# Peptides against a protein of PDB entry 7UQJ, part 111

Target 1, 160 residues: chain A of PDB entry 7UQJ
Amino acid sequence: PELYQNFNITPPRGVLFHGPPGTGKTLMARALAASCSSDERKITFFMRKGADILSKWVGEAERQLRLLFEEAKKHQPSIIFFDEIDGLAPVRSSKQEQIHASIVSTLLALMDGMDNRGQVIVIGATNRPDAVDPALRRPGRFDREFYFPLPDVKARFKIL

## One batch from the design tools (peptide; aimed at target 1 G59)

Design b2_p28_3_s2 (made by RFdiffusion4, then SolubleMPNN; from b2_p28_3, 13 letters changed)
Fold by OpenDDE base, seed 5:
Structure b2_p28_3_s2 (fold): chain B 160 residues (1-160), chain C 160 residues (1-160), chain D 160 residues (1-160), chain A 28 residues (1-28)
Amino acid sequence: as target 1 above (160 residues)
Amino acid sequence: as target 1 above (160 residues)
Amino acid sequence: as target 1 above (160 residues)
Amino acid sequence: DELLKLLREVYPEIMAELEQLKSWLTPP
């Protein structure tokens, strides 16, 4: 009796797109959201900028993150795209404002609280993966990372 | 003697890429820079953000623009890519701070001063082409405009 | 002699999408823009949020609307999508700030000034059609309305 | 279309791995 180990490839809860500016991270996230949308099954695509969550919602950023994840869960299948996530979840430093620590802690809890059965994927995009809090890069959070290199000069001839 | 009017399609001095965020404007600019690079002729690609020129170089923005164009001319063939150019060259208003008017005037003069013989192309990218000073959109400056639509729902199926 | 009433289906100048949050109004607008784009004829899709026009452009919102319509006309065939249009054009109240009245008046004039020969469609999306100024819902403006009910669970195409 | 063909040509490995996201978001 061959034990087919059903490698239930658990869909990643979080995917980190990283690479230099203008390598198509945001375009790829949009392309994925749209390619996963069929006439029968529509994907909801949420886009947020990391810096906008901090600046626009002073004192409410944690609540806005909770609402975003609740809305994504309500409208699943969903993609939450955090553009410039290094602006939202910078590496914890002794000089980190309590506001940043609180937002990162909220995002960690929200990613940990995503049921594996939910059709919600979080995509973070950054130009500086080393500036993202390592706690977000653990299994069950941003557990997949995709490097977007600058297109090689040779690969660029196929583009035009 | 057939006068082949070599319509020397004078390569545009300036190209404006416009369209929604995450439509690949910056990727296309990088791809163009690289496709025009051959083993014999490397193109130098300069990238600047419009807002960064204003914020990082308070009182030196005009000088930094001059230096950028001089460096591009020195390393020709070159592409200067201004990402978020609407942050650098907003539409002239009577309420426009003297700083913005001075920077726009400098950019206009630099684009006008590009010798037709120079192999320097300026690419501006914006999500708001109407927020770009109309003086920049005149012949001999950003005289070509390319719209980057959001990827079509149909086009999205060819990606995956 | 059968009077073929050539119902010259005058392409609507404006279409109002209304329904509960997340019913796919923004998605449908994007899907329409996409479906109308062929290899031969690309449609230019402009997206603006009603609240963003008011907040980001204090004292320039009218000018930004004019520029948006001019750009859409320049890049026709075009779709202008106003997401959350109730934030831009709320029902006229005695407490409505003069700023809102001026913006609504500008939008009315721009929609009235769209030549029927122009391939520019304006799509407004709202969760509160009754909060949209009735002047916008007249013939020659948002003269078509589409209700997006909460579909039964299966059909949620929301591009948020 | 061209820009998206571009992503497939430039990032074939990323695209192949990201095709799995389609199966996760659109289960059969």
Scores: peptide ipSAE 0.032, ipTM 0.339, DockQ to the pose 0.142
OpenDDE base, seeds 1, 2, 3, 4: peptide ipSAE 0.013, 0.031, 0.030, 0.018; ipTM 0.273, 0.256, 0.271, 0.315; seeds 1, 3, 4 fail the geometry check

Design b2_p28_3_s3 (made by RFdiffusion4, then SolubleMPNN; from b2_p28_3, 13 letters changed)
Fold by OpenDDE base, seed 4:
Structure b2_p28_3_s3 (fold): chain B 160 residues (1-160), chain C 160 residues (1-160), chain D 160 residues (1-160), chain A 28 residues (1-28)
Amino acid sequence: as target 1 above (160 residues)
Amino acid sequence: as target 1 above (160 residues)
Amino acid sequence: as target 1 above (160 residues)
Amino acid sequence: DELLELLREVYPEITAELLELIDWLTPP
């Protein structure tokens, strides 16, 4: 808060975690979800996987996204984490492209429709930032990007 | 095991982890599986996701549950972890309700059919305990519930 | 990399992580991918889930595996991580056996077709090593196996 | 916390900025 307040910087609506798989993007999102919630500080954390949104909800993915954002707004302050967000728009066959385009369009509209006062942050994680629709990486959407490099061999000895 | 032996406490057949997403339920289940295994005592850990049981095994989910419990019994001492266990019985359309009712009924029967001497513990995790069939939350099934509060930065250091 | 260079050990084409679910196989694969990349040497990490390869790509799973290995070769040095690799060859009904046999056969051919100079390592993770096709566990494929025991409570404080 | 500490060690800048973002979401 202090950094954003002190610099009059509007906090991002969306944060994109990108980098090689397993660099801790999902772990960071979980750690954040975890730190967001104290007895004093209850942030509601929502986790979805991009490919699960497509595959589990064929024909209802857009509705499930709307419900997710409504639930996040209802339980604000909230974090919505999309793991494998590139899985919402995989480069796939033309018929799948239309379904993907509809879902991505819905996500864009939901991110745009969040009031600046809505205490809902969206975190997207991907291993392929270039496979994420560039429209998601614009200001007012995923406007902050964090690169998760592969931790050095030295960092690994601390985790293992 | 030693704690349950020392206190003459019958180990629960089922433990329900509930709380907001990202509170570390899955991590704790993994953590418990890990802590209960020593070089002298290998605990077999089985992980399934509720929605994956439904979606990956359309028409065979009941059989896969039976096989899972048989495998867990064969490899006892065992932990079966159901992540998103509410995903086995989502409030869904009437045709899906029959499929869900059959799967939940199978899980209930499998939990009831575990002899108290079976060293198989079932851990269910959910973000929505009220979306879990109340029949699963009865004595002899998920009869222990652990609330995973959203950990404060300081509180999580006690669980991890 | 340095360990393999220093000892003139040909890095394995494939490494099988096996052990109870949640023992950190996926985390280790992620940490491996992470540790092998420095600022000077970016390793591309590809993650797929065995059951997702089957379910998400019905009729195209073989093609998606080929594309994955081509992309990994194009972006070498690379790690391909197959989580739940037993999900590529589950003991299932005869009709599913043919589909599984085709996908496993494709994976075998792709692993065999990797030139010794290809800086592509495949990591498979499973909770059921005996459910992995023995052909995958042969020299020149998953020829290194690492057992992930359940970490003791004390070991967990080092990883968590 | 250990996870967050681990992430602070591995990704100190990212973790710090994300914690600030969290702090913004949870005004006192």
Scores: peptide ipSAE 0.094, ipTM 0.318, DockQ to the pose 0.344; fails the geometry check
OpenDDE base, seeds 1, 2, 3, 5: peptide ipSAE 0.073, 0.042, 0.045, 0.058; ipTM 0.332, 0.292, 0.310, 0.364; seeds 1, 2, 3, 5 fail the geometry check

Design b2_p28_3_s4 (made by RFdiffusion4, then SolubleMPNN; from b2_p28_3, 12 letters changed)
Fold by OpenDDE base, seed 3:
Structure b2_p28_3_s4 (fold): chain B 160 residues (1-160), chain C 160 residues (1-160), chain D 160 residues (1-160), chain A 28 residues (1-28)
Amino acid sequence: as target 1 above (160 residues)
Amino acid sequence: as target 1 above (160 residues)
Amino acid sequence: as target 1 above (160 residues)
Amino acid sequence: DELLELLKEVYPEIYAELERLRDWLTPP
């Protein structure tokens, strides 16, 4: 809060982690949540997979997204992590995607409807940033992007 | 490359990693991709989950597979890793599986249509090799299989 | 076996692991399976994801569950691990969930139909215990629950 | 701590930005 207030920087609502699979996107999001949690201040970490929102909640994905964002607001400070977000918000390419289109529009509205003062950060992870609906990658949504390159061999074997 | 040329061994197009979940199948595929990448020669590593291909792309899975293989060919040398491939190519057991049958037939055709000279390796990972369509496990497709046993307790806690 | 026999404790049929994502639920289930396996006694570990049962087997999820439990019975002693079980058995909240309702009813029947003498343990993992159908959390089903708290930063980095 | 150190070693720029996010999420 104070750092962003001092720099007149609107805290990012949405951060997109993108890069090759197994570059630690999910791990980093979890590590961030853990490192931000103290005995005095517990950060609530929500995790969802893009494909799970579609497959688990056929016809209810919109409601589940609304509930997720509402729950995150209740439990501030919060992190909402969408793993494989390209599964939730694929690029609008074909007609069968009307279900996807409604879910994406709901996610857009939920991200737009977050007050800038809310202590809720949304992290999306994808291996295919170009497969994420460009509307999600606009300012005020996923407006920061972090590329996770493949660690070199040496770095990768130390993580394991 | 050179090892396979010297032994007149056609590089395996498809390798099936099978074994209990969390035995390091995905990890090994990633480590393999990393170890084969040098500063001079970057291997492009594609990863998909079998269930994601079905669930994310209802009615477009065939097209997405074609695009994946086409992209892998463009970015040679490449590794295509299918995690949970039994979700993509379940054994043809019942009539509702027509969608699965078309996707499996497409994957079969894509694997058969890979030119022997292409520097594209396909790795499938499954916990249930018997749940993978036997047609995928034939010569010229997933013709090599590697079993990943459960590491004993001591080994497992060191990888984590 | 002997521990439960000596204490007249009916071995739990179902154990629910719940807690924040990445608290090691899946890891613990796997470690448990590994620790219970000896050279003399191999425990068969089955793993499924709740969303995969729904998405991979549209209209066949019931049959696949039956086959899974039948296979687990054949390979006793066995552990069936359902990762993300809230995706398989969401709380019966809306009408479009008739497919879910049938799968949940099948899972209930399969858990109820396990003879207490069977050496099959079912572990469900979820981040949202309240999103799991309460009928699954009743005695004789998932009757034991283990909360996986967020390890503090220090503990989490040792498990990884 | 070892994993954070490793993430810091592997992704120093990302880690630095995440530290800023941490500081935002956990003001002193």
Scores: peptide ipSAE 0.028, ipTM 0.248, DockQ to the pose 0.291
OpenDDE base, seeds 1, 2, 4, 5: peptide ipSAE 0.028, 0.016, 0.015, 0.024; ipTM 0.334, 0.238, 0.245, 0.252; seed 1 fails the geometry check

Design b2_p28_4 (made by RFdiffusion4)
Pose (drawn by RFdiffusion4):
Structure b2_p28_4 (pose): chain A 160 residues (1-160), chain B 160 residues (1-160), chain C 160 residues (1-160), chain P 28 residues (1-28)
Amino acid sequence: as target 1 above (160 residues)
Amino acid sequence: as target 1 above (160 residues)
Amino acid sequence: as target 1 above (160 residues)
Amino acid sequence: SPLEEAAEFLDLPEEQKEMLHFIVGTLS
């Protein structure tokens, strides 16, 4: 941590996995979760699938998001993987409902808001990156974007 | 206050930060929140978002807004910051749930019934200005609209 | 009435001020209420909003509307003004609450209960006219309308 | 009156002034 405090830099804590289906996005997230449970320093893995937080009560989806990010603050070494994040956080439109834009606005305020979110890495896997809200694709929340392509010749050889 | 009585004008008590993502809106709100807590006279910063207002009971979201504005009047030199305010206050629509139009109406009434002396300042950052209700964007509610643009060369040089 | 009852032209049961925001609709009702700064028993003015009637309870909103109308009948020549009548009377649908829908169901029955010798006039204001419920715009209700547009050049000269 | 001064300030159409006078006259 002294290397990052040597400068006045904060580490990148957000990655958006994107590419065609079957290219290794969830596999890489699974390997990262299995590696986080075997290096004897507790990196807590939080798995979230799509719109797991959707509820029929008003303000319970934003409350579940606030609780997920808070429980991530309780154990500092924690990770949040959002599988199929384009179903949880679509581009905010006036035509669609307010529960979607309200979830996106809560996710924006919880990733880079007024309060610091802690040592929480946030990973989102998507097949449709341009269905993710563009304010979620900037540094401070999903700094990096890993494009997982269909494998080339050498990569197909190695996979086989 | 005699300058604002000599000319028959009321000081603006509302600001709407708006601009592209990552241009300085939450940063300026964080710098103002740090400047509120340093000097010989104290300004109280009230931070809010859509999650700690929206409730699942009838008449509880507007009661939380009223408690916020009453508590800010109690600590009278005050700032209220609403981040991602288009999620808290969308454009009123009959094709939406009534809780969002009821939040916008309560917010319009509480802003039209403030102290009228420049004691409670209300600052909101929407990232998208069109999504916010036009009744909130008129002078009397959010008087000033600060456009935080993408930086030009001298500004990028200063930022770097 | 000694003049206007000679010709049998009935006064309106409901008159609607509608227009863009900031066009002076609240000013006209405030100026008519300052024309109620006259002696008693003439042009009693009631200033209500799309809020401060609707409550947590199930009967105080309709009971309070029936009482407001009864106090309006008690002082014979009276005016009831509903500022932000889309807050009190939104569109009834299946995303609508039950308390607002019953407020509309009792405001309609109170406007049809108003006698033909027109001594209570209900003026209502809105910035979004096709967001008030369609039933109050039917004949025998809010049927005469005043459109309040943005000012032209001479009007802006007089305002400045 | 305050109502006639506000109608002149907002430069309202003549039909809307006549209608407001009609309401004030019916209730006077």

Design b2_p28_4_s1 (made by RFdiffusion4, then SolubleMPNN; from b2_p28_4, 12 letters changed)
Fold by OpenDDE base, seed 1:
Structure b2_p28_4_s1 (fold): chain B 160 residues (1-160), chain C 160 residues (1-160), chain D 160 residues (1-160), chain A 28 residues (1-28)
Amino acid sequence: as target 1 above (160 residues)
Amino acid sequence: as target 1 above (160 residues)
Amino acid sequence: as target 1 above (160 residues)
Amino acid sequence: SPLDETMDFLSLPEEYREFLDFLLGSLS
């Protein structure tokens, strides 16, 4: 299949990196953070894991997300990278679903509340794009998507 | 061994990424496309697999290659990435050899036909540089080569 | 855990890439070299393996390091990438320890001898940051460190 | 480190690097 990527002029506020595991989504995010640190261009890079938002911030996840976005805005230009953003959607338990809904709602509100003139980009990485809430994938949020294909298995075994 | 890469001013028309599988050739090609896309300079990235050229475009491979190069020229600056370019050389069957020869001939003609002033870069990735037709590796085609060494197995197992 | 990276203006003379194997340290180094090479700004990329310095350059390692730094300075802006820099510290044998000490001493002197106005960046990659001589990790040498975490195992298996 | 991230950026597929450069460019 032909992968055609036309990068439009308007910088996306939110970018979803999706593809199979080890396709370099996290590497891309790190590379982005490193490239943001050019001689003249200081970009502040923030990384959070989706699973950490649920597990480490029980009851404080929404507040920690707000603080993250405030800190990113304070240190703009900034990148917020959510690794494993599908980890915000835990295995379906009713209690986890409620917590998930609140966290996702907060993230939506934070993304929507970003001034378009702000120099804050949000990157979400996932191995399960279908597990990402469709509301996050709407315009003004993760409205750009980049697919990370598997390197050929043969290429992979020679790295083995 | 020392890998010395002197990156000359004139962007090569064709670059061959070679090295063992999973060395990030495909990742590098995509990262180049992304890095070359500045705010003012959008680069259009086209990806094709060598095996797909043979299998999906049976009888139309030459036409699809022409269309690919036309589209890349239309959306310049552009990168055409041929992943697994050695996949243009199928397992030796006489019929496949004839098809291969025609496809390679078309690719050669397209690469030779690129205006040197055009902002189209062609990247070929292979795990088998010796399986790439020597004609593709000549000046004006894939005349620059980059070796992607294996990361140390130890480095790889910690990514495991 | 939140990874906060504030990228300061002054390009580090030395950057240590550390993290588990296959986290893309070598890929990142190559990607950095390629991204920094704009049409107007050619970056020369030099790659050496730590193990090769010991094994291939027996008795000449110090001279080869000097030549490497001279060549990098001659072709500035330049990146010197030492892959597996912990490979400069062989398995402890008394004879290897003496050779190691001399090689490390030479590398220290070369890094310290770089004019801060020079456009030469040294990148060391290691899977074993604790095996890197602490003297190399001091200010004016590898004074910036970047941790490459493992991509999630799940992300990795989908690359499988 | 910014260098690790930048180098991984170049190791990324060109589309990703262009995109990242586009993203980075948008942040300048």
Scores: peptide ipSAE 0.029, ipTM 0.249, DockQ to the pose 0.101; fails the geometry check
OpenDDE base, seeds 2, 3, 4, 5: peptide ipSAE 0.000, 0.021, 0.014, 0.022; ipTM 0.163, 0.222, 0.219, 0.207; seeds 2, 3, 4, 5 fail the geometry check

Design b2_p28_4_s2 (made by RFdiffusion4, then SolubleMPNN; from b2_p28_4, 11 letters changed)
Fold by OpenDDE base, seed 5:
Structure b2_p28_4_s2 (fold): chain B 160 residues (1-160), chain C 160 residues (1-160), chain D 160 residues (1-160), chain A 28 residues (1-28)
Amino acid sequence: as target 1 above (160 residues)
Amino acid sequence: as target 1 above (160 residues)
Amino acid sequence: as target 1 above (160 residues)
Amino acid sequence: SPLDETMDYLSLPEEMREFLHFIVASLS
């Protein structure tokens, strides 16, 4: 905190993890949360699945997103991890267009509304980055993207 | 192969990976597949989601499981990874009891029918090991279990 | 500026970032430069690699350091980032002793010669803080140190 | 288990490592 505060570094608002399923996107997000946590300063890690938000909360998805961001702000420093974010904010496909458009719009507004001083980071994970609405992949939202390749045979996963 | 042959360790027919979501269960399964693969000996990695088998193949789930195991045997050495296996073989809950019981019975029979000479390993991943039918967690089936804890990332950034 | 002015904290002449490679040292330095830059006040960010200064400028390394500090002073507020500073200022090892000693001496003199009123910050990054000449790690030089740990993603897979 | 090493942090692109640490530092 102090370094960033002292240097006025705007923390990234959002990062997109993309790559094939089971490449460690969720693990990395949890690892990040744990890395940011100390005994003195616990990071609150909020995990949501994009499909769950759409399916469980038909008509309440926007409210649930708002509540999630409010809780994240209340419990800052915090990480909001959206697993399968392509399920939450798909590129506008015709039939469910209006509801999805509203949810995307809400998420955009919530990400735009994150104060530069806020200690809330949003991580989106997807297997299909191109299925995520391009509006989310703009500066000030998910402005950083990281590809998680399949583990290569030669990649001795040596956590050094 | 050689290590297991040298130690006369019957390769486990089935391994259950359990732990909180996003603890690297799927990544580990892929890493195992990759690590067991060489340029000379490629392991075929079959991935299925338990819920997908139930939802996509209503009435054909048993057939699809049989086909999967046949393909795995045909392409041995192979790993069959069942993600969310608790979705495939839930402990007998009342309403969907018969269909689930038949699928579980089929999976049990397929695992029991894996000849010790087959180079097919089954990995089940679940967030809820207790939701997996105990019959699957017996010797000769998922007889080994690995807990995937949350990463205790004590990245103490100690500013000295 | 304001924070340092408000706290009467003499801005450190030098900060040492140390930790394993890829731990965000360079990114942090860039982020610091970016965050301290406004539309009204652009910070000039000078990046040099320690090994590059030694390898590219055999016999001119001292001159290049002087020029770098002069340019930084000319374009203040500025950050000079030395990546791999252990390559520039190694602890006196025998064979290259004289040339390295001269470069270290020059860097020491340049850091000592930074007037307390100069808005030039020097950031050194290293994977080996103990390989940096202790003379550089004294008050008025690299007098602050920040450790960049690896994310301790100890997925302790406890085999049960 | 020797398979406890699930992710080579050093195998990640430098940019990714840097950013992850930037996140950590921003939140820590």
Scores: peptide ipSAE 0.110, ipTM 0.468, DockQ to the pose 0.230
OpenDDE base, seeds 1, 2, 3, 4: peptide ipSAE 0.037, 0.005, 0.027, 0.012; ipTM 0.346, 0.289, 0.254, 0.296; seeds 1, 2, 3, 4 fail the geometry check

Design b2_p28_4_s3 (made by RFdiffusion4, then SolubleMPNN; from b2_p28_4, 10 letters changed)
Fold by OpenDDE base, seed 1:
Structure b2_p28_4_s3 (fold): chain B 160 residues (1-160), chain C 160 residues (1-160), chain D 160 residues (1-160), chain A 28 residues (1-28)
Amino acid sequence: as target 1 above (160 residues)
Amino acid sequence: as target 1 above (160 residues)
Amino acid sequence: as target 1 above (160 residues)
Amino acid sequence: SPLEETMDFLSVPEEMKEFLRFILGSLS
């Protein structure tokens, strides 16, 4: 924390992990959270599935996102991990435009409203980065992207 | 390809991987795609979740299936992997018969319409082979089935 | 079975596995199923996702639950594993009360209707035990709860 | 660290390692 304040470097707010399923996106987010946790300083790891926010919270998704970001801010340092974020913020297609637009707009506003001094990082994971609204993939939001390749079959069979 | 032409063996169009989750069905499909890809000949791997085709494309699922098969044909050689295919082609139960019947009928027609000379393989993965419409499990469709057993717990805990 | 009869111990009908995703809840349920299976006595493992029962069987969720419990009873000894059970039995919130109430009431009735002499165990897995209707967490239903902590990432990497 | 072990296991690019270490440093 202190080091970032001294260098006037805007801490990364959002990182998008993309790549095929079973490539370790969720694992990496958890490994990051575990590595950030010490006996003296525990990180709070919030995990949400994109589809769950839409399906479990129909008509309250925006409120649940706000509450999530408030809790993450309250429990700093924190990581918010959105698994299957393409389910949360699908590219605006004509038939579902209004509800999805409101959720995406809420997520955009929440990410834009994150204080640069805050110790909240948002990690999105997707198999389909192109299905994520491009507005989320802009600077100050998910402004870093990392591809998780399929492990070579040999590496994956050593895991099997 | 050449070997199958010489033996008058109709190349398998559809393979059903069935077994418990986390048994490597998706991994095997990906490993197959990777192993079939060389520097000279890259396989295109299309992945869709069965439930996603129904839920994300309500009233367009048939069109999305057609587009998927067209893209797969365009990018030959290709693998179409349907994860959770039982979500795409549930056994015909009375109340949801019309919408599911149309999607299943579309998938049947697309698989039947695959040219025998085409280099498109369809892999379905399911935890519930009996929840897949039997019409999909007929010759010329998912006519090969492979069971993915649970690794013994010792193997799974060595993998864990 | 015989051991539980001798000790007048009501066999656990329902066990709730709760904890962060990827902590091994599904793995443990499978390991349990595998460990209870011998060459002479195979356990049947039924797996359902909570959200799938709602989304794939809209208006038939109750019937599908009944059929699931009937099949589990028919194939005794059996384990019914509900992954993401909070998606099946959300806490009664005002806007979705009727449909969810009917599914929850059906699940409650099915669990209450399980003969104590039956060899059917129900395992629910959730990341959000507080999102599961408290009525399910009562004696004779999900009356045992196990927390799955995040393995330290070192443990998870020994597991990877 | 679990992060380093994961990065090595997944054979992630060095740029990704540096960035994730950067995040770790910002949060830790």
Scores: peptide ipSAE 0.048, ipTM 0.318, DockQ to the pose 0.324
OpenDDE base, seeds 2, 3, 4, 5: peptide ipSAE 0.057, 0.047, 0.067, 0.061; ipTM 0.399, 0.380, 0.384, 0.398; seeds 2, 3, 4, 5 fail the geometry check

